# Designs tried in a protein design run: peptides against a protein of PDB entry 5K2M. Part 45

Target 1, 273 residues: chain A of PDB entry 5K2M
Amino acid sequence: MRIGITYTVLRREEMAIKERAGEFGEVVMLHEDDLLFPGNYDLDVVIIRNVSHFKALYTARLFESEGIPTVNSSRLIFEAGDKLFATLRLAGKVPVPEWKAALSEGGALRVPDSLGYPLVSKPVFGSWGRLLAKVNDRDSLEAVLEHRKWMKNPLYGIHYFQEFVEKPGRDIRSYVIGGEFVGAIYRYSNHWITNTARGGKAEPCSDPEVEELSVKAWEAFGEGALAIDIFESEKGLLVNEVNPNMEFKNAARVTGADMAGKLVEYAVEVAKT

## One batch from the design tools (peptide; made by RFdiffusion4, then SolubleMPNN)

Design b1_p12_3_s1 (from b1_p12_3, 6 letters changed)
Fold by OpenDDE base, seed 2:
Structure b1_p12_3_s1 (fold): chain B 273 residues (1-273), chain A 12 residues (1-12)
Amino acid sequence: as target 1 above (273 residues)
Amino acid sequence: SKIDEAFSDPGE
């Protein structure tokens, strides 16, 4: 078996994936600079680890066009990596924060009529809480909308809003690979944006409800490897978002789960189907 | 790139 691994930066995750993949076959590391299509790659499967969502998406689709399956698939990356598209999948399967989408400023200005204040403005793409705004009032909403008009990427014109969820100073990140729950962590932050990338503490999360909810969230997509962000709210657990391009070094460290191994095992299964 | 960073997983 020949396993490709595409990457932007050789992180701890990519190193672990490489190491584990080596147990199953020949590993071909493919930096973004190595990727040219069509390329007639001799690979049985490709693990997509490009940092950029769009690069990951296009890389996956390009390999698929050559008959090479990817983990994750371009379909999954597309649907899960967009917050709105992910919400559309999730909302019918699991509890999610109340949300509204608007395609214009005029539409967006009506969002508080449904969600009230405070609400959260999110770009449909992005990570680490970038361009997340807690919108407390009309003035803040107008400011966010005004700023979005001047952003060059047309996707910023897609206005995605959630209710503001009061969290207990943490959120949950879980991991589901091939439908199997692999592990979960609490991410602690004093900020309403709970992201360990900002220096938050991670602790193991051992909660059967989290496990069940995580699997159900994964089932909304039905394939691949997903990190799942879950809020603890007064309404119970809410699936906030999923990530088809997961970082897991902290989760692996904290939980002891072999996330890299599970990812590789799943990729090997995908290669055989 | 700033774009690549925008699309990376919210880090753990």
Scores: peptide ipSAE 0.015, ipTM 0.573, DockQ to the pose 0.318; fails the geometry check
Fold by OpenDDE base, seed 1:
Structure b1_p12_3_s1 (fold): chain B 273 residues (1-273), chain A 12 residues (1-12)
Amino acid sequence: as target 1 above (273 residues)
Amino acid sequence: SKIDEAFSDPGE
């Protein structure tokens, strides 16, 4: 068994994945600078750990074009890593926050007629709460839309909005790998964006409802390794988003779950199919 | 790069 691991930065997660992969076979670390295609890669499977969503997507697709399976697949990265495409999958299986998509400024200006204020503006791509805006009124909406016009990437012209969900000063991050629930944490923050990368604290979450909902959210995609963001709301649990390039160092530390091992085990299974 | 960070996992 030859296991490739693509990466941008050697983080704690990549070190753990490398160590666990070594128990199953030969490990080939592939920095982004080492990747040229077409290539003659002698690999049974590749674990995708590129930091950039787009680099991860294209890397996965390039290996697949050479007959090498990837974890995650390019299909999963594409659908799960786009907030709108992920919502389209999730909305058919699990409760999600109310949302609207608009393809023009004129369309976006009518979103409050359906969602009201406050609402949340999100880019369809990106992480760590980048370019998330709580829009409290018409003036704020106009300002966000004006700024988007001057952004160079045409994907900023895809306007995705959600209802503002009042949370109890925390959200939930769960992990599902190959359809198996592996763990969950609470992420605490005094800010409406509860991302731990912005200084949140993590605690274990042991809730059977979270476990069931997390598995159902994964089943909307039907493959791979996903982190799942869940809100506690007055309407009950809501699946906000999923992440196909998950960080798990805090979750692994807090829960004691072997997330790196589970990821490698799944990759080995994929290699054998 | 800052651009690569824009498309990375929001992190834990």
Scores: peptide ipSAE 0.015, ipTM 0.586, DockQ to the pose 0.336; fails the geometry check
Fold by OpenDDE base, seed 3:
Structure b1_p12_3_s1 (fold): chain B 273 residues (1-273), chain A 12 residues (1-12)
Amino acid sequence: as target 1 above (273 residues)
Amino acid sequence: SKIDEAFSDPGE
C-alpha cells in the first residue's frame, strides 16, 4: 500500500495522519510545490490536506484523472465546500436554517420578504467567518450589496442568505468518516460567529441526537470525511454547514477520538475498492 | 499564503 498525503502546511493533523498512515504502508508526503500534472504517480490512494478549497478540489480531480482515488473525492470537495451546494444536499435530508439564494442585487433585495430580519449574508466560499454579515435592516442589506459590486471574484455575485439563528453561546462541531460518527465538541463563544480560532473553549459533546443527526448529514453526501457544524436553536438541532477539509487537533485532544486513524483506515478502504 | 489560509477550515 502506497499512501499519498498532499499538504500546504505540515500541521498537527498532517503529522498525525502521516504517523498513522505509516502503519498501513509506505507514506509519500507531497507538498503543493511537488504537484505537477500530468504525472506518473505510483500511489494507491491520496489523502487531500491542501489548505485552499480550490487547490484541494483541483488536486483531487487531477489525481482522479490519473486513476488514483482521493479522500476526499473531488465530487465531495466540490459539493460540500460550497455553502450553497452543501445546503442543497443537506436540505433534503436534515433540518437546516432557512435560506435564500439570489443571482442579482434586485433579487437579493427581496430576500427579507421571505426570511425577515435579522439575516446572515454569507459568501458561498471562504472560511474563518470571513465576509459573514449580520444584516439587521434594509440599510445594512443595501450596504452589503453595494460592497459586493466591487469585489473581484464573480462568486461574490451569488447572494446566499440564512435566517439568523440565536445560539446558546456555543455551537457543535461533529466528525463523520466513512459513515461512522467519530466524535463531537461544543465550541463556546460570546460572539454570534462561533469560532475557536478567536479564543473559544472546546468541550466534549456526548449527545445521541447529535450523533444521529451527524450521520444523516453525512448520508446527504454519501462518502468521505466531513466535519459538520450544528446549531442548537429554539427549533431544535440545525445543520449549518459541512467541511470536507477539516481541522481536528482540538477535537482529538478534547474527545480523545482517533480522528487521524479513522481517516487513514477509510483511505485504505477506498484504495481497496 | 494568506489567500490559501482564507479558504481553510475555520478550525474547531
Scores: peptide ipSAE 0.015, ipTM 0.582, DockQ to the pose 0.326; fails the geometry check
Fold by OpenDDE base, seed 4:
Structure b1_p12_3_s1 (fold): chain B 273 residues (1-273), chain A 12 residues (1-12)
Amino acid sequence: as target 1 above (273 residues)
Amino acid sequence: SKIDEAFSDPGE
């Protein structure tokens, strides 16, 4: 077994994945600078750990074009890494925050007629709460839309909105790999954007409802390794988003779950299919 | 790079 691992930065996660992959075969670390296509890669599977969503997506697709399966697949990265596309998958399987998408400013200005205020403006791509805006009123909505007009990337012209969900000062991040629930954490924050990457406290989450919901959320995509972001709301648990390129160092530390091992095990399974 | 970070998935 020859396992490739693509990466941008050698983080704790990549180190753990490398270490665990070594138990299954030869490990080939592939920094982004090492990637050139078409290429002659002698690999049975590639674990995609590029930091950039788009780099991860294209890297996965490029390896797939060489006949090498990837974890995650380019399909999964594409569908799960886009907030709107992920919502489209999730909404058919699990409770999600109310959402609207608009393809024009004129459409976006009508979103509050359905969602009300406050609402959350999200880019369809991006991480760590980047360009998330709590939109409290019409003036704020207009400002967000105006700023989007000046952004050069046409994807910023795709207007994705959610209801603002009141959370109990935390959210839940769960992990499902190959359809197996691996673990979950609470992420505490005094800010409406809860993300441990921004210095939030993490604690173990042991809730059977979270576990069941997380697996169902994963089943909306039906493959790969996903981090699932879940909100505790007055309506119950809501699946906010998924991440096909998850960080897990805090979750692994707090829960003791072998996230890296489970990821490698799944990659080995994929290599054998 | 900050650009790569702009297109990265949510981390923990």
Scores: peptide ipSAE 0.015, ipTM 0.585, DockQ to the pose 0.384; fails the geometry check

Design b1_p12_3_s2 (from b1_p12_3, 4 letters changed)
Fold by OpenDDE base, seed 5:
Structure b1_p12_3_s2 (fold): chain B 273 residues (1-273), chain A 12 residues (1-12)
Amino acid sequence: as target 1 above (273 residues)
Amino acid sequence: SRIEEAFADPGE
């Protein structure tokens, strides 16, 4: 078994994946600078750990074009890494926050007619709460839309909105790999954007409802390794988003779950299919 | 850029 690992930065996650992969076979670390295509890669599977969503997507597709399976697949990265496409998958299987998408300013201005205020504006790509806006009124909506006009990436012209969900000062991040629930954490924050990278605390989450919902959310995609963001709301649990290029160092530390091992085990299974 | 990438991961 020869396992490739593509990466941009050697983080704790990539180090853990490398270490665990070494138990199953030969490990080939592939920095972005090492990647040229078409290539002659002698690999049974590649674990994709490129930081950029688009670099991860293209890297996965390039390996797949050479007959080498990837974890995650380019399909999963594409569908799960876009908030709107992920919502389209999730909405048919699990409770999600109410959402609207608009393709123009004129369309976006009608979103409050359905969602009301406050609402949340999100880019379809990006992470760590980048360019999330809580939109409390019409003036704020107009301001967000005005700013989007001046953004260079045409994807900022895709307007994705959610209802604002009141959370109990925390959210949940769960992990499902190959259809198996691996673990979950509470992420605490005094800000409406809950993110532990901003100095939030993480605690273990042991809730059978979270486990069941997380597996169902994964089943909406049907493959791969996903981190799942869940909100605790007055309406119950809501699946907010998924991430096909997960960080897990804090979750692994807090829960004691062998997330790196589970990811490698799944990659080995993929290599054998 | 490395800077753009550093902000791309959902913060745990």
Scores: peptide ipSAE 0.016, ipTM 0.530, DockQ to the pose 0.392; fails the geometry check
Fold by OpenDDE base, seed 4:
Structure b1_p12_3_s2 (fold): chain B 273 residues (1-273), chain A 12 residues (1-12)
Amino acid sequence: as target 1 above (273 residues)
Amino acid sequence: SRIEEAFADPGE
């Protein structure tokens, strides 16, 4: 078994994945600078750990074009890594925050007629809560829309909105790999954007409802390794988004779950199919 | 490094 691992930065996650992969076969670390296509890669599977969503997506697709399966697949990265496309998958299987998509400013200006205020403006791509805006009123909506007109990336012209969900000072991040629930954490923050990358505390989450919902959310995609962001709302649990390129160092530390091992095990399974 | 982590644009 020859396992590739693509990466941008050798983080704790990539080190753990490398270590675990070594138990199953030869590990080939592939920094982004090592990636040139088409190439003659002798690999049975590639674990995609590129930091950029788009780099991860294209890397996965490039390996797949050479007949090498990837974890995650380019399909999964594409569908799960786009907030709108992820919502489209999730909405058919699990409770999600109310959402609207608009393809023009004129459409976007009508979103509050359905969602009310406050609402959340999200780019369809991007991480760590970048360009998330809590839109409290019409003036704020107009400002967000105006700013997006001047953004060079045309994807900023895709207007994705959610209802603002009041959270109990935390959210939940769960991990499902190959359809198996691996673990979950609470992410604490006094800010409406809960993200451990922004210095939030993490604690173990042991909730059977979270486990069940997480598996159902994963089933909306039907493959791969996903981190799943869940809100505790007045309506119950809501699946906010999924992440096909997950950080798990905090979750692994807090839960004791071998997320790296589970990811490698799944990659080995994928290599055998 | 913390700087590299800060500028990393993970899919998350």
Scores: peptide ipSAE 0.017, ipTM 0.538, DockQ to the pose 0.383; fails the geometry check
Fold by OpenDDE base, seed 3:
Structure b1_p12_3_s2 (fold): chain B 273 residues (1-273), chain A 12 residues (1-12)
Amino acid sequence: as target 1 above (273 residues)
Amino acid sequence: SRIEEAFADPGE
């Protein structure tokens, strides 16, 4: 068994994945600078750990074109890594926050007619809560839309909105790999954007309802390894988004769950299929 | 790069 691991930065996650992969066979670490295509890669499977969504997507598709399966697949990265495409998968299977998509400024200005205020403006791509805006009124909506006109990436012209969900000072991140629930954490923050990268803390989450909902959310995609972001709302649990390029350092630390081992085991199963 | 960071996981 030859296991490739593509990466941008060697984080604690990539170190753990490398260590566990060594138990199953030869490990080939592939920095982004090492990747040239077409190529002749002697690998049975590739674990995709590129930081960039688009680099991860294209890396996965390029290996697949050489007949090498990837974890995650390019299909999963494409569908899960876009907030709107992920919502389209999730909405038919699990409760999600109310949402609207508009393809023009004129369409976007009508979103409050159905969602009301406050609402959240999200780019369909991005990380760390970048360009998330809580829109409380018409003036704020017009300002967000005006700023979007000056953004260079055409994807900023895809206007994705959600209802604003009141959260109890935390959210939930769960992990499902190959259809198995691996673990979950609470992420605490005093800000409406709950993220430990912004000074929040993580604690273990042991809730059977979270486990069941997380598995159902994974089943909306039907493959791979996903981190799942869940809100505790007045309407019950809501699946906000999924991530096909998960960080798990804090989750592994606070829960003791073997995230890296489960990911490698799944990659080995994919290689044998 | 800023582009790589922009498309990264939002983190835990």
Scores: peptide ipSAE 0.016, ipTM 0.533, DockQ to the pose 0.337; fails the geometry check
Fold by OpenDDE base, seed 2:
Structure b1_p12_3_s2 (fold): chain B 273 residues (1-273), chain A 12 residues (1-12)
Amino acid sequence: as target 1 above (273 residues)
Amino acid sequence: SRIEEAFADPGE
């Protein structure tokens, strides 16, 4: 078996994936600079680890065009990596924060009529809480909308909003690979945006409700490897978003779960189907 | 680093 691994930066995750993939066959590390299509790649499967959502998406689709399956698939990356598209999948399967989407400023200005204040403005793409705004009032909403008009990417004109969820100073990140719950962590932050990369503490999360909810969230997509962000709210657990290009170094460290191994095992299964 | 923040999953 020949396993490709595409990557932007050789992180701990990519190193672990490489190591584990080596147990199953020949590993071909493919930096973004190595990717040229059509390339006639001799690979049985490709694990997509490009940092950029769009690069990951296009890389996956390009390999698929050559008949090479990817983990994650371009379909999954597309649907899960867009917050709105992910919400559309999730909302019918699991509890999610109340949300509204608007396609214009005029539409967006009516969002508070449904969600009230405070609300959260999110870009449909992006990671690490980038361009998340807690919108406390009309003035703040107008400011966010004004700024979006000046952003070059037309996707910033897609206005996605959520209710502001009061969290207990943490959120949950779980991992589901091939439909199997692999592990979960609490991410602690004093900021309303929880992110361990910003100096937050991670702790193991062993909660059967989290496990069940995580699997259900994964089932909304039905394939691949997902990190799942879950909020603990007054309403109970809410699936906030999913990530088809997950980091897992902290989760693996904290939980001891073999995230890389599970990912590789799933990729090997995908290669055999 | 800002780069790590730019590449870090919002969940890690």
Scores: peptide ipSAE 0.016, ipTM 0.532, DockQ to the pose 0.216; fails the geometry check

Design b1_p12_3_s3 (from b1_p12_3, 5 letters changed)
Fold by OpenDDE base, seed 5:
Structure b1_p12_3_s3 (fold): chain B 273 residues (1-273), chain A 12 residues (1-12)
Amino acid sequence: as target 1 above (273 residues)
Amino acid sequence: SKIDEAFADPGE
């Protein structure tokens, strides 16, 4: 078994994946600078750990074009890494926050007619709550839309909105790999954007409802390794988003779950199919 | 790159 690992930065996750992969076969570390296609790579599977969503997507597709399966697949990266496309998968399977998409400013201005205020504006791509805006009124909506016009990436012209979900000062991050629930954490924050990268604490989450919902959310995609963001709301649990390029160092530390091992085991299974 | 930073999900 020859396992490739593509990466941009050798993080704790990549080091853990490398270490665990070494137990299953030969590990080939592939920095982005090492990637050239077509390349005639002698690999049974590639674990995609590129930091950039698009680099991860294209890297996965390039390996697939050479007959080498990837974890995650280019399909999964594409669908799960876009908030709107992920919502389209999730909405038919699990509870999600109410959402609207608009393709123009004129359409976006009508979103409050359906969602009301406050609402949340999200880019369809990005992380760390970047460019998330809590929109409390019409003036704020107009401001967000005006700013989007001056952003160079055309994807900022895709307007994705959610209802504002009041959370109990935390959210849930769960992990499902190959359809198996691996673990979950609470992420605490005093800000409406819960993210441990902003100094929040993480604690283990042991809730059978979270486990069941997380598996169902994964089943909406039907493959791969996903981190799943879940909100605790007055309406119950809501699946907010999924991440096909998951970080898990804090979750692994807090839960004690062998996330790197589970990812490698899944990659080995993918290589055998 | 700034793009990589824009797409990096700290996940946690």
Scores: peptide ipSAE 0.016, ipTM 0.585, DockQ to the pose 0.352; fails the geometry check
Fold by OpenDDE base, seed 4:
Structure b1_p12_3_s3 (fold): chain B 273 residues (1-273), chain A 12 residues (1-12)
Amino acid sequence: as target 1 above (273 residues)
Amino acid sequence: SKIDEAFADPGE
């Protein structure tokens, strides 16, 4: 078996994936600079580890066009990596924060009539809490909308909002690979944005409700490897978002779960189908 | 990580 691994930066995750993949066959590391299409790639499967959402999406689709399956698939990356599209999938299976989408400024200005204040403005794409805004009032909403008008990317004109969820100074990140729950962590932060990329303490999360909810969230997509962000709210557990380009070094360290191994095992399974 | 943020494009 020949396993490709695409990457932008050789992180701890990519090193772990490479090491585990070596147990199953020949490993071909493919930096973004090595990728040209169409190409004659002799690979049975490609694990997509590009940092960029869009680069990951297009890389996956390009390999698929060559008849090579990818983990994650371009379909999964597309649907899970867009916050709005992910919400559309999740909302049919699991509890999610209340949300609204507007396609114009005029529409966006009416969102508080439904969600109230405070609300959260999110771009439909983006990582590490970038361009998240807690919108406490009308003035803040107008400011966010004004700034979006001057952003060059048309996707910033897609206005996605959530209710502001009060959290107990933490959130949950769980991992589901091939439908199997692998593990979960608490991410502690004094800021309303909880993200381990910005620092913070991680602790193991052992909660059967989290496990069940995580699997159900994964089933909304039905394939691949997902990190799942869950909020503890007054309404109970809410699935906030999913990530098809998951970081797991902290979770693996804290839980002891072989996330890299599980990812490789799933990729090998995909290669055999 | 801070490194990951540095490599992320604004459109990412």
Scores: peptide ipSAE 0.013, ipTM 0.535, DockQ to the pose 0.237
Fold by OpenDDE base, seed 1:
Structure b1_p12_3_s3 (fold): chain B 273 residues (1-273), chain A 12 residues (1-12)
Amino acid sequence: as target 1 above (273 residues)
Amino acid sequence: SKIDEAFADPGE
């Protein structure tokens, strides 16, 4: 068994994945600078750990074009890593926050007619709550839309909005790998963006309803390893988004779950199919 | 690049 691991930065997660992969076979670490295509790669499977969503997507698709399976697949990265495409999958299977998509400024200005205020503006791509805006009124909406016109990436012209969900000072992040629930954490923050990268604290979450909902959210995609962001709302649990390039160092530390081992085990299973 | 940074996945 030869296991490739693509990466941008050697983080705690990549170190743990490398260590666990070594128990199953030969490990080949592949930094982005090592990747040229078409190539002659002698690998049974590749674990994709590129930091950039698009770098991860293209890396996965390039290996697949050479007959090498990837975890996650380019299909999963594409659908789960785009907030709008992920919502389209999730909305048919699990409760999600109310949402609207608009393809123009004129369309976006009509979104409050259905969602009201406050609402959340999101880019369809990106992480860490980057370019998330809580929009409290018409003036704020106009300002966000004006700024988007001057952004150089045309994907900023795709306007994705959600209702603002009142949360109890926390959200939930769960992990499902190969259809198996691995663990979940609470992320605490005094800010409406509860991302731990922005100073949030993590605690273990042991809730059977979270476990069931997380598995159902994974089943909307039907493959791979996903982190799942869940809100506690007055309407009950809502699946906000999923992440196909999950970090898990805090979750692994807090829960004691072997997330790196579970990811490698799944990759080995994929290699054998 | 600034674009790569814009598409980088958040650290937990």
Scores: peptide ipSAE 0.017, ipTM 0.566, DockQ to the pose 0.358; fails the geometry check
Fold by OpenDDE base, seed 2:
Structure b1_p12_3_s3 (fold): chain B 273 residues (1-273), chain A 12 residues (1-12)
Amino acid sequence: as target 1 above (273 residues)
Amino acid sequence: SKIDEAFADPGE
């Protein structure tokens, strides 16, 4: 078996994936600079580890065009990596924060009529809480909308809003690979944006309800490897978003779960189907 | 790149 691994930066995750993949066959590391298509790659499966959502998406689709399956698939990356598209999948299967989407400023200005204040403005793409705004009032909403008009990427014109969820100073990140729950962590932050990349503490999360919800969230997509962000709210657990570009260094460290191994095992299974 | 970082997973 020949396993490709595409990557932008050789992180701890990619190193772990490489190491585990080596147990199953020949590993071909493919930096973004190595990727030219059509390329007639001799690979049985490709694990997509590009940092950029769009690069990951296109890389996956390009390999698929050559008959090479990817983990994650371009379909999954597309649907899960867009917050709005992910919400559309999730909302029919699991509890999610109340949300509204608007395609214009005029539409967006009506969002508080449904969600009230405070609400959260999110870009449909992005990471690390970038361009997340807690919108407390009309003035703040107008400011966010005004700023979006001047952003060059047309996707910033897609206005995605959620209710503001009061969290207990943490959120949950869980991991589901091939439909199997692999692990979960609490991410602690004093900021309403919980992100361990900002120096938050991670702790193991051993909650059967989280496990069940995580699997159900994964089932909304039905394939691949997903990190799942879950809020603890007064309304119970809410699936906030999913991530097809999972970072798992902290989760693996904290939980001891073999995230890399599970990912590789799934990729090997995908290669055989 | 700043763009790649914008599209990266909200890291753990």
Scores: peptide ipSAE 0.016, ipTM 0.577, DockQ to the pose 0.314; fails the geometry check

